# Peptides against a protein of PDB entry 4U39, part 1

No score or structure here was measured in a lab: all are predicted.

Target 1, 302 residues: chain A of PDB entry 4U39
Amino acid sequence: SIKVIGVGGGGNNAVNRMIENEVQGVEYIAVNTDAQALNLSKAEVKMQIGAKLTRGLGAGANPEVGKKAAEESKEQIEEALKGADMVFVTAGMGGGTGTGAAPVIAQIAKDLGALTVGVVTRPFTFEGRKRQLQAAGGISAMKEAVDTLIVIPNDRILEIVDKNTPMLEAFREADNVLRQGVQGISDLIATPGLINLDFADVKTIMSNKGSALMGIGIATGENRAAEAAKKAISSPLLEAAIDGAQGVLMNITGGTNLSLYEVQEAADIVASASDQDVNMIFGSVINENLKDEIVVTVIATG
Structure headers, positions and changes below count from the first letter of each chain, unless a header shows other numbers.
Peptide ipSAE was made for these designs. It is ipSAE averaged over its two directions, with the distance scale d0 held at 1.0 Angstrom where the peptide's residues are scored. Compare it between designs on one protein only; published cut-offs may not apply.
A fold fails the geometry check if it doesn't show the stated peptide or something in it is severely misdrawn.

## One batch from the design tools (peptide; aimed at target 1 S284)

Design b1_p13_1_s2 (made by RFdiffusion4, then SolubleMPNN; its pose is not in this set)
Fold by OpenDDE base, seed 4:
Structure b1_p13_1_s2 (fold): chain B 302 residues (1-302), chain A 13 residues (1-13)
Amino acid sequence: as target 1 above (302 residues)
Amino acid sequence: MKKKILYFEVRKP
């Protein structure tokens, strides 16, 4: 089974976005120290952590409170994650709960023997230096606690949105990129496509790889597969080129009109941009919510 | 789906 655990405000907003976009084949868990915020979650499973420590009042933007809250609730987290083959831990780094609790939750998932994937954001520069410093500590702790850590640099989202985009919409786009990172992997396992991957293949690429980068490309029209692939490998979300990656996971998602030729064309472009000795796996997904769009997601590991 | 709330302290009003 695949579990997606959203930790704190940003992680829970991402989980809500996943549920709203009908991401299939996963169990959703919302975790928070704030009981009022947790009530707004759409997740099937809701868990308040650190009830004694926080009394449901949240972590006060303190990562140490988030950490201690997860430690207090360890047995409950273990129970919620038990029997998962794969666990996605999603959070916005820089806050209290997400920054402190996500590494503890990830370690619990890993200790249970699940393939543990972190999908987290770095805060926007406008959130201030304190959040950036807290996020750096949380990301470091996540890297030790996961098999693969996808880090989304929120400032790079500002390169793909309008300059007049309200701050609230920039956060919604960060939630959407977190969704794409989880869905881009989970769909390869849980959703039938033209080319299916075994969980064993995903496990081989993602186990003990440390930090990963994600690129996303979306296109329409006659050359949509090639354009989506080119956008993915040149994505602003990639802090480095994929040519240095030891492993590449590619998802090619299209509507019911996705052809095997388009899948192959996209795969060939990503392979040609990768190292010759790269361990590349690719899968295709049919998403009926996509009309004429192709979405290529590339995850570079190593 | 029945929402399962795990270890939720109901804030007393």
Scores: peptide ipSAE 0.027, ipTM 0.460, DockQ to the pose 0.016
OpenDDE base, seeds 1, 2, 3, 5: peptide ipSAE 0.019, 0.017, 0.012, 0.019; ipTM 0.515, 0.502, 0.433, 0.515; seeds 1, 2 fail the geometry check

Design b1_p13_2 (made by RFdiffusion4)
Pose (drawn by RFdiffusion4):
Structure b1_p13_2 (pose): chain A 294 residues (1-190, 197-206, 209-302), chain P 13 residues (1-13)
Amino acid sequence: SIKVIGVGGGGNNAVNRMIENEVQGVEYIAVNTDAQALNLSKAEVKMQIGAKLTRGLGAGANPEVGKKAAEESKEQIEEALKGADMVFVTAGMGGGTGTGAAPVIAQIAKDLGALTVGVVTRPFTFEGRKRQLQAAGGISAMKEAVDTLIVIPNDRILEIVDKNTPMLEAFREADNVLRQGVQGISDLIALDFADVKTIMKGSALMGIGIATGENRAAEAAKKAISSPLLEAAIDGAQGVLMNITGGTNLSLYEVQEAADIVASASDQDVNMIFGSVINENLKDEIVVTVIATG
Amino acid sequence: AKLSLKSFSVKKA
């Protein structure tokens, strides 16, 4: 019983993307103050929060509103989250609802005893000062409210995509990366949560590599461990979760080769949750998701 | 989409 909660617009898209990618084994909850944007969620459960406060008009990039909105819907949320063994709280930070509400929601989930993993994006630098400041204040609050907070620096999306990909695609990739963050774990729980719990505090950074071809598992792992999303050296990690996904042609040669690359770059005595998942919708593509905690 | 486990491990200190 693992629930992925998209909070605000940032999470709304990630949840959509997850659903679009048919990420299995999770119950999705899209939570928004913005009734219009919420009605775009492909989530079966659409929770409008702050209906009294925002009248479906959203938080206006005011985290305080997203917070008061979440506090207003404190009871509706717990009801939706009760029974969750694990709650992914996925949101865009810098907004109102995502920045405000996610900590309230993730804290509720944490109090509910669920393994609360917040997976959020820090706004692109270009989103400006307000976005940066609010997320920083917001990311700070997400850390106090989750067991593990995987923070995806959107600015690093721009290093990854072609220098000329339009902004719209840059935001879109941030959504996918958020989805890639949650799927990277949720695919490994579809197992004693104390395992993953022992891997879940402090902040967390993740990396992704995608590759195709003859030497792809290594290419993917190398890209994953060196990825711009992954800002710090992995040897600094106390715990590392590794997810290898590929087609039905995923060989153990490829799997371990990538595991060896991720492992050698991690501390030797590191705790590690490692999985490889077959995605029939993949052909020659392989995706290594690496999440380091410490 | 179908997803299946290929391998899994838990390494401990």

Design b1_p13_2_s3 (made by RFdiffusion4, then SolubleMPNN; from b1_p13_2, 10 letters changed)
Fold by OpenDDE base, seed 2:
Structure b1_p13_2_s3 (fold): chain B 302 residues (1-302), chain A 13 residues (1-13)
Amino acid sequence: as target 1 above (302 residues)
Amino acid sequence: MKKKLFYFEIRRP
C-alpha cells in the first residue's frame, strides 16, 4: 500500500490539494499539532500529535515542539503507517510542526521497512530568515530519515508563475508542486498501466538516494511533448541540472490524445539530458481532464 | 475509466 502523510499546515494543504485532484491509489493521513487546522483536512485518517504537549494549540512555530509532539505520538504514527510499502511524507519546512515532526514520522516509516520519500518545500525568502534557517535544519534531519528527499525551493515557483501572482496563489502553487511530486511517483505505482513498473524498480531508484530534484514542464500544440520535456529538464525547480543523476523517474501525463510517439520523444529528451549510466524509469498517464496539455515531471535522484 | 499508464524501462545498451 502507498500512504501519503501530510505533516503540519503546509503538508495538510498539499494533501487536501491531492484529494481535490483525485490522486488515486493512495491512503491519506493528516498529521498536525493544531486540532482546529486538522479538522479542516480532507484526509480519511486525521491524527493529532502531541496532544499532551500542545493541548491542540499547535507548535508555536518551534520545530522542537513539533519533534517532541511526534515523539509523544510515536505509537499512533507506527500504527497508522503499519503495512505501508511506500510512505510519502509531505511538509512545508520552516514552521513548527512540519519542520520538527516530519523527520520523526519519516524515520518511523523507514524503521517499519517502507520506502520513505520526503516531498517538502523550502519557504519563500519573504517568509523571513528564521523560517529559512528552521527549514534548513528540518531538511537536514529529513535527509537522514528518508530514502529520497525531494526539496522544492518555493522561490523558484515565482519564476514559473506570473509576476503579478498574489502571495496566496504562490502558496497554492507550492501545494500544487508538492501534489505533482507525490502524484508523479504514486501514479507510476498505483495506476495500472500497459507496462506496469515493478515496485522493485522504483525501490531501486529511490532507496537510500538522499536528496532529489524535481522538474516540471507543461506544453500544448504539435511539439508539446518535446517542449514539455525540455521545460522539465530546464525547470527553475531544479536547483541543478539532471546531468550526473544516478536515477531518473519520469512521468508524462496527457489527455486521451497522448500518442506513443509523444511519450517516446519526451523520454528520449530526458534520457539524453541524463547521465549515460542513469537508471531511468518512465511512465505515461492519461488524464481525461487534460485537453491538449502535456505535463512532464522529472525526478532526479543520486 | 481505468487510466492507462505506459511504463518503459529505457535500457541503454
Scores: peptide ipSAE 0.020, ipTM 0.529, DockQ to the pose 0.474
OpenDDE base, seeds 1, 3, 4, 5: peptide ipSAE 0.020, 0.005, 0.006, 0.006; ipTM 0.538, 0.318, 0.385, 0.343

Design b1_p13_2_s4 (made by RFdiffusion4, then SolubleMPNN; from b1_p13_2, 10 letters changed)
Fold by OpenDDE base, seed 4:
Structure b1_p13_2_s4 (fold): chain B 302 residues (1-302), chain A 13 residues (1-13)
Amino acid sequence: as target 1 above (302 residues)
Amino acid sequence: MIKKTFYFAVRKP
């Protein structure tokens, strides 16, 4: 089984976005120290952590409270994660609950023998230096607690949205990028496509790899596969990571009109951008909601 | 080995 755990406000918002986008084949768990915020989760499983410590009033933006809350609730977290083959831990770093609890939850998942993938955000620069410093500590703790850690810098989301985008919409876009990160991997395993990966292949690429890059490309039209693949690898930070990566995961997601030719074309582009000795695995997924769009997700590890 | 921290780049159409 695949479990997705949203930790704290940002993680829970990302989980809500995943549920709203009908990400299939995964079990959703919402974790928070704030009982009122947790009630707004769409997840089937809702877990209040640190009930004694916080009384459901949240972590007060203190990562140490988030950490202690997860430690207090260790047994409940273990029970909720038991039997998972893969666990995604998603959180917005810089806050109290997400920053403190996500590494503890990730370690619990890893200790249970699940392939543990962190998908987390760095706060926007406008959230201030304190949140950036807290996020750096949480990201460092996540790196030790997960098999693979994907870090999304929220400031890069501001480069892809309109300059007039309201702050609330910028956070919603961060939730969408977190969704794309989880879905891009989970769909390779859980969603039937033209080419499915086995879980063992994914485990080989992601197990004990540490930090990973992800690129996402979306395109439409006659050359949509090639354009989506080029967009996915076109980041200078990503290109340098793909060229030097020990492993690459590629997801090619399209509508019912996705062809084997388009899958091959996208795969060839990503392969050509990678080292010749790279362990590349790719899957193709059919998502009826994409219609004429192709989404290429590239994850570089190592 | 310098553990490079890697960042998402999303390009929307």
Scores: peptide ipSAE 0.006, ipTM 0.380, DockQ to the pose 0.027
OpenDDE base, seeds 1, 2, 3, 5: peptide ipSAE 0.032, 0.030, 0.028, 0.023; ipTM 0.572, 0.541, 0.531, 0.575; seeds 1, 2, 3, 5 fail the geometry check

Design b1_p13_3_s2 (made by RFdiffusion4, then SolubleMPNN; its pose is not in this set)
Fold by OpenDDE base, seed 2:
Structure b1_p13_3_s2 (fold): chain B 302 residues (1-302), chain A 13 residues (1-13)
Amino acid sequence: as target 1 above (302 residues)
Amino acid sequence: MKKSILYFAVRRP
């Protein structure tokens, strides 16, 4: 089984976005220290952590409170994660609950023997230096607690969205990028495809790989596959080129008109931009909600 | 309708 855990406000917003986009084949767990925020989760499983410590009033933007809250609730977290083959831990770094609790939850998942993938955001620069410093500490702790950590630099989302994009829409786009990171991998495993990926192949690419980079490309028109692939490998979300990556996960998602030729064209572009000895896993997904759009997601590990 | 996913593992030898 695949479990997706949203931790704190940002993680729970991402989980809500995943549910709204009908990400299939995963169990959703919402974790928060704020009981009121947790009630707004669409997840089937809702877990309040640190009930004694916080009394449901949240972590007060303190990562140490988030950490202690997860430690208080360790047994409940273990029970909720038990039997998972894979666990996604998603959070917005820089806050109290997400920053402090996500590493603890990730370690619990890893200790249970699940393939543990972190998908987290760095805060926008406009959220201030305190959030950036807290996020750096949380990301460092996540690296030690996960098999693979996808870090999304929110400031790079501002390069993809229009300059006039309202702040609320920039956060929604961050939630959407978190969704794409989880869905790009989970669809490869959970959705019965024309070619089934063995979970063992995903495990080989993602186990003990440390930090991963994610690129996303979207395009329409006659050369949409090639354009989407080129955008993915040159994505502003990539803090480095993928040419040094030991592993690459690629997902191409299109509408019902997605051709095998388009799939191959996109795969060839990503393969050509990768190391010659790279372990690449490729998947294609049909999403009926995508009309003429192709979405390419690239996750580079190692 | 069943979402059909086509996955290719490109293992370069």
Scores: peptide ipSAE 0.027, ipTM 0.580, DockQ to the pose 0.533
OpenDDE base, seeds 1, 3, 4, 5: peptide ipSAE 0.019, 0.012, 0.010, 0.029; ipTM 0.586, 0.454, 0.403, 0.564; seeds 3, 5 fail the geometry check

Design b1_p13_4_s1 (made by RFdiffusion4, then SolubleMPNN; its pose is not in this set)
Fold by OpenDDE base, seed 4:
Structure b1_p13_4_s1 (fold): chain B 302 residues (1-302), chain A 13 residues (1-13)
Amino acid sequence: as target 1 above (302 residues)
Amino acid sequence: MKKKILYFEVRKP
């Protein structure tokens, strides 16, 4: 089974976005120290952590409170994650709960023997230096606690949105990129496509790889597969080129009109941009919510 | 789906 655990405000907003976009084949868990915020979650499973420590009042933007809250609730987290083959831990780094609790939750998932994937954001520069410093500590702790850590640099989202985009919409786009990172992997396992991957293949690429980068490309029209692939490998979300990656996971998602030729064309472009000795796996997904769009997601590991 | 709330302290009003 695949579990997606959203930790704190940003992680829970991402989980809500996943549920709203009908991401299939996963169990959703919302975790928070704030009981009022947790009530707004759409997740099937809701868990308040650190009830004694926080009394449901949240972590006060303190990562140490988030950490201690997860430690207090360890047995409950273990129970919620038990029997998962794969666990996605999603959070916005820089806050209290997400920054402190996500590494503890990830370690619990890993200790249970699940393939543990972190999908987290770095805060926007406008959130201030304190959040950036807290996020750096949380990301470091996540890297030790996961098999693969996808880090989304929120400032790079500002390169793909309008300059007049309200701050609230920039956060919604960060939630959407977190969704794409989880869905881009989970769909390869849980959703039938033209080319299916075994969980064993995903496990081989993602186990003990440390930090990963994600690129996303979306296109329409006659050359949509090639354009989506080119956008993915040149994505602003990639802090480095994929040519240095030891492993590449590619998802090619299209509507019911996705052809095997388009899948192959996209795969060939990503392979040609990768190292010759790269361990590349690719899968295709049919998403009926996509009309004429192709979405290529590339995850570079190593 | 029945929402399962795990270890939720109901804030007393």
Scores: peptide ipSAE 0.027, ipTM 0.460, DockQ to the pose 0.016
OpenDDE base, seeds 1, 2, 3, 5: peptide ipSAE 0.019, 0.017, 0.012, 0.019; ipTM 0.515, 0.502, 0.433, 0.515; seeds 1, 2 fail the geometry check

Design b1_p13_5_s2 (made by RFdiffusion4, then SolubleMPNN; its pose is not in this set)
Fold by OpenDDE base, seed 4:
Structure b1_p13_5_s2 (fold): chain B 302 residues (1-302), chain A 13 residues (1-13)
Amino acid sequence: as target 1 above (302 residues)
Amino acid sequence: MKKTLLYFSTGRR
């Protein structure tokens, strides 16, 4: 089974976005130290952590409280994650709960033998230096606790959205990018397409790879596959070129009109931008909600 | 969809 665990406010918002977008084939778990915030989760499984420590009042933006809260609730987390083949741990770094608890939860998933993938955000620069410093510590701890860590730099989302985008919408877009990162991988396993991957293929690319980068491209029209692929490999979310990556995981998602030719064209573009010795795997997914859109997701590992 | 709030009651022994 595939489990997605949203940790803290940002992680839970991302999980809500996943549920709203009907991401299939995954089990959703919401984790928080704030009981009121947790009640707003759409997840089927809701877990309050650190009930003794926090009394459900949250972590007070302190990562050490988030960490201790997850440690207090270790047995509950173990039971919730038990039997998962793959665990996505999603969080917004820089806060209390997400920053502190996500590494602990990831380590629990890894210790249970699940392929453990972190999908986390760096805070926006406007959230202040304290959040950036806390996020750096949380990301470092996540890197040690996961098989693969996808880090989304929120400041790069500002390059994708309109300059007049309200702060609230920028956070919603961060939640959407987290969704795309999880869905771009989970769909390769859980959702039929023209080219399916098995879990073993994904495990080969993602096991013990450390940090990963994600690129996303979306396009429509006659050259949509090529355009989406080019956008993915040049995505602002990629802090570095995919050139030099040891592994590449590619998802080509389209509507019911997605052709094998379009899949091949997109794959060839990504392969041509990658190292010759790269271990590249690609899958295709059919999503009826995309209609005429193609979405290319690239995960570069190593 | 059954919202299962997993309140693990720490059994007071």
Scores: peptide ipSAE 0.022, ipTM 0.482, DockQ to the pose 0.017
OpenDDE base, seeds 1, 2, 3, 5: peptide ipSAE 0.006, 0.020, 0.021, 0.018; ipTM 0.428, 0.495, 0.498, 0.545

Design b1_p13_5_s3 (made by RFdiffusion4, then SolubleMPNN; its pose is not in this set)
Fold by OpenDDE base, seed 2:
Structure b1_p13_5_s3 (fold): chain B 302 residues (1-302), chain A 13 residues (1-13)
Amino acid sequence: as target 1 above (302 residues)
Amino acid sequence: MKQTLLYFKTGKR
């Protein structure tokens, strides 16, 4: 089974966005130290951590409280994650609960033998230096606790949205990018298709790979596949080029008019931008809600 | 929402 665990406010917002977008074949778990915020989760499984420590009042933006809250609730987390083949741990780094608890939860998942993937955001620069410093510590702890860590630099989202985009919409876009990171992988495994992915192949690409980069490209029109692929490999979300990546996961999502030629064209572009000896897994997904759009998601590991 | 995996490939260059 695949489990997605949202940790703290940002992680739970991302999980809500996944549920709203009907991401298939995954079980959702919401984790928070704030009981009121947790009640707003759409996840079937809601877990309050650190109930004794925090009394449901949240972590007070302190990562050490988030860490201790997860440690207090270790047995409950183990029970909720038991039997998962894969665990996505999603969080916004820089806060209390997400920053502190996500590494503990990830380690629990890894110790249970699940393929453990972190999908986390760096805070926007406007959230202030304290959040950036806390996020750096949380990301460092996540690297040790996961098989693969996808880090989304929120400041790079500002390069792909309109300059007049309200702050609330920038956070919604961060939740959407977290969704795309999880869904881009989970669709390859969990969505029934003509050709099923062997989970062993995903495990080969993602096990003990450390940091990963994610690029997203969206395009329409006659050359939409090529354009979307080019946008993905040059995405502002990529903190580096993918040319040195030893592993690549690629998802090509289109509407009912997605052609095999478009899939191949996009795959060839991403392959050509990757290491010569790259281990690439790609899949194509039909999403009936996409009209003329193609979405290419690239996750580069190693 | 209906999502369908159309195609999948594993490979090296």
Scores: peptide ipSAE 0.046, ipTM 0.685, DockQ to the pose 0.813
OpenDDE base, seeds 1, 3, 4, 5: peptide ipSAE 0.029, 0.017, 0.019, 0.026; ipTM 0.608, 0.510, 0.549, 0.607; seed 3 fails the geometry check

Design b1_p13_5_s4 (made by RFdiffusion4, then SolubleMPNN; its pose is not in this set)
Fold by OpenDDE base, seed 4:
Structure b1_p13_5_s4 (fold): chain B 302 residues (1-302), chain A 13 residues (1-13)
Amino acid sequence: as target 1 above (302 residues)
Amino acid sequence: MKQKLLYFSTGKR
């Protein structure tokens, strides 16, 4: 089974976005130290952590409280994650709960033998230096606790959205990018396409790879496959070129009109931008909600 | 969907 665990406010918002977008084939778990915020989760499984420590009042933006809250609730987290083949741990770094608890939860998943993938955000620069410093510590701890860590730099989302985008919408877009990162991988396993991957293929690319980068491209029209692929490999979310990556995981998602030719064209573009010795795997997914759109997701590891 | 609130009641009466 595939489990997605949202940790803290940002992680739970991302999980809500996944549920709203009908991401299939995954079990959703919401984790928080704030009981009121947790009640707003759409997840089937809701877990309050650190009930003794926090009394459900949250972590007070302190990562040490988030960490201790997850440690307090270790047995409950273990039971919730038990039997998962793959665990996505999603969080917004820089806060209390997400920053502190996500590494502990990831380690629990890894210790249970699940392929453990972190999908986390760096805070926006406007959230202040304290959040950036806390996020750096949380990301470092996540890197040690996961098989692969996808880090989304929120400031790069500002390059994708309109300059007049309200702060609230920028956070919603961060939640959407977290969704795309999880869905881009989970769909390769859980959702039928023209080219399916098995879990073993994904495990080969993602096991013990450390940090990963994600690129996303979306396009429509006659050259949509090529355009989406080019956008993915040049995505602002990629802090570095995919050139030099040891592994590449590619998802080509389209509507019911997605052709094998379009899949091949997109794959060839990504392969041509990658190292010759790269271990590249690609899958295709059919999503009826995309209609005429193609979405290319690239995960570069190593 | 049945929301399972896993409240582990710490049964310390």
Scores: peptide ipSAE 0.027, ipTM 0.494, DockQ to the pose 0.016
OpenDDE base, seeds 1, 2, 3, 5: peptide ipSAE 0.000, 0.008, 0.019, 0.005; ipTM 0.351, 0.419, 0.490, 0.403; seeds 2, 3 fail the geometry check

Design b1_p13_6_s1 (made by RFdiffusion4, then SolubleMPNN; its pose is not in this set)
Fold by OpenDDE base, seed 1:
Structure b1_p13_6_s1 (fold): chain B 302 residues (1-302), chain A 13 residues (1-13)
Amino acid sequence: as target 1 above (302 residues)
Amino acid sequence: MKKKILTFQVLKP
């Protein structure tokens, strides 16, 4: 089974966005130290951590409280994650609960033998230096606790949205990018294709790879596949080029008019931008809600 | 909604 665990406020907002977008074939778990915020989750499984430590009042923006809250609730986290083949741990780094608890939860998933993928955000620079420093510590702890860690730099979201975008919409776009990272991988595994990806192949690309980069490209029109692929490999969300990546996961999502030629053209562009010896897995997804749009998600590992 | 996934594996040799 595939489980998605949202940790703290940002992780739970991302999980709510995944549920609203009907991401299929995954079980959702919401984790928080704040009991009132946890009640607003759309997840089927809701877990309050550190009930003795925090009394449900949250972590007070302290990562050490988030860490101790997950440690207090270890047995409950183990039972909720038991029997998962894959676990996505999603969080907004820089806060108390997400920054402190997400590495502990990721380690629990990895110790249970699940393929453990972190999908996390760096805070915007405007959230202040304290959040950036806390996020750096949480990301370092996540790297040690996961098989693969996708880090989304929120400041790069400002390059793909309008300059007049309200602050609330910039946070919603961060939640949407977290959704795209999880869905880009989970759709490859959870939805039966013409070629079933062996979970072993995903495991080969993602196991013990450390940091991963994610690029997203969206296009419409006659050259939409090539344009979406070019936008994905040049995405502002990529902190580096994918040319040195040992592994690539590619998802090509389109409407019912998505052709085999468009899938091949997009795959050839991504493969040509990658290392010659790259282990590349690609999947194509038909989403009936996409009319003329193609969405390419690239995840580079290694 | 019936999502049809066409997964293609391109292992470069």
Scores: peptide ipSAE 0.026, ipTM 0.531, DockQ to the pose 0.650
OpenDDE base, seeds 2, 3, 4, 5: peptide ipSAE 0.024, 0.024, 0.005, 0.005; ipTM 0.568, 0.493, 0.420, 0.415

Design b1_p13_7_s1 (made by RFdiffusion4, then SolubleMPNN; its pose is not in this set)
Fold by OpenDDE base, seed 5:
Structure b1_p13_7_s1 (fold): chain B 302 residues (1-302), chain A 13 residues (1-13)
Amino acid sequence: as target 1 above (302 residues)
Amino acid sequence: SKKVVERLLVKPK
């Protein structure tokens, strides 16, 4: 089974966005130290952590409280994760609960033998230096606790949105990018497409790879596959070019009109931008909610 | 005939 765990406010917002977008074939778990915020989760499984430590009042933006809350609730987390083949741990870094608890939850998943993938955000620079420093510590702890860690630099989202985009919409876009990172992988395993991957294929690319970069491209029209692939490999979300990656995972998602030619064209573009020695795998997904759009997601590991 | 869409493992050419 595939489980997605949203940890703290940002992680739970991302999980809500995944549920609202009908991401299939995954089980959702919401984790928080704030009981009121947790009640607003759309996840089937809701877990309050650190009930003795915090009394449901949250972590007070302190990562050490988030860490201790997850440690207090270790047995409950183990029970909720039991039998998962793959675990996505999603969080907004820089806060108390997400920053502190996500590494602990990830380590629990890894110790249970699940393929453990972190999908996390760095805070925007405008959120201040304290959040950036807390996020850096949480990201460092996540790198040790996961098989692969996808880090979304929120400041790069500001390069792809309109300059007049309200701050609230910038956070919603960060939640959407977290959704795209999880869905881009989970759909390859859980959703039938033109080219299906199994869990073993994904495991070969993502096991013990450490940091990963994600690029996303969306296009429409006659050259939509090539344009989406070019946008993905040149995505502002990629902090580096994909040519240095040891592994590449590619998702090509389209509507019912997605052709095998379009899949091949997109795959050839990403392969040509990658190192010759790269282990590249790609899958194709049919999403009936996509009309004329193609979405290419590239995850570069190693 | 379930066309087993062969896993296109794109081996680097």
Scores: peptide ipSAE 0.006, ipTM 0.406, DockQ to the pose 0.053
OpenDDE base, seeds 1, 2, 3, 4: peptide ipSAE 0.008, 0.005, 0.000, 0.005; ipTM 0.441, 0.360, 0.343, 0.353; seeds 1, 2, 3 fail the geometry check

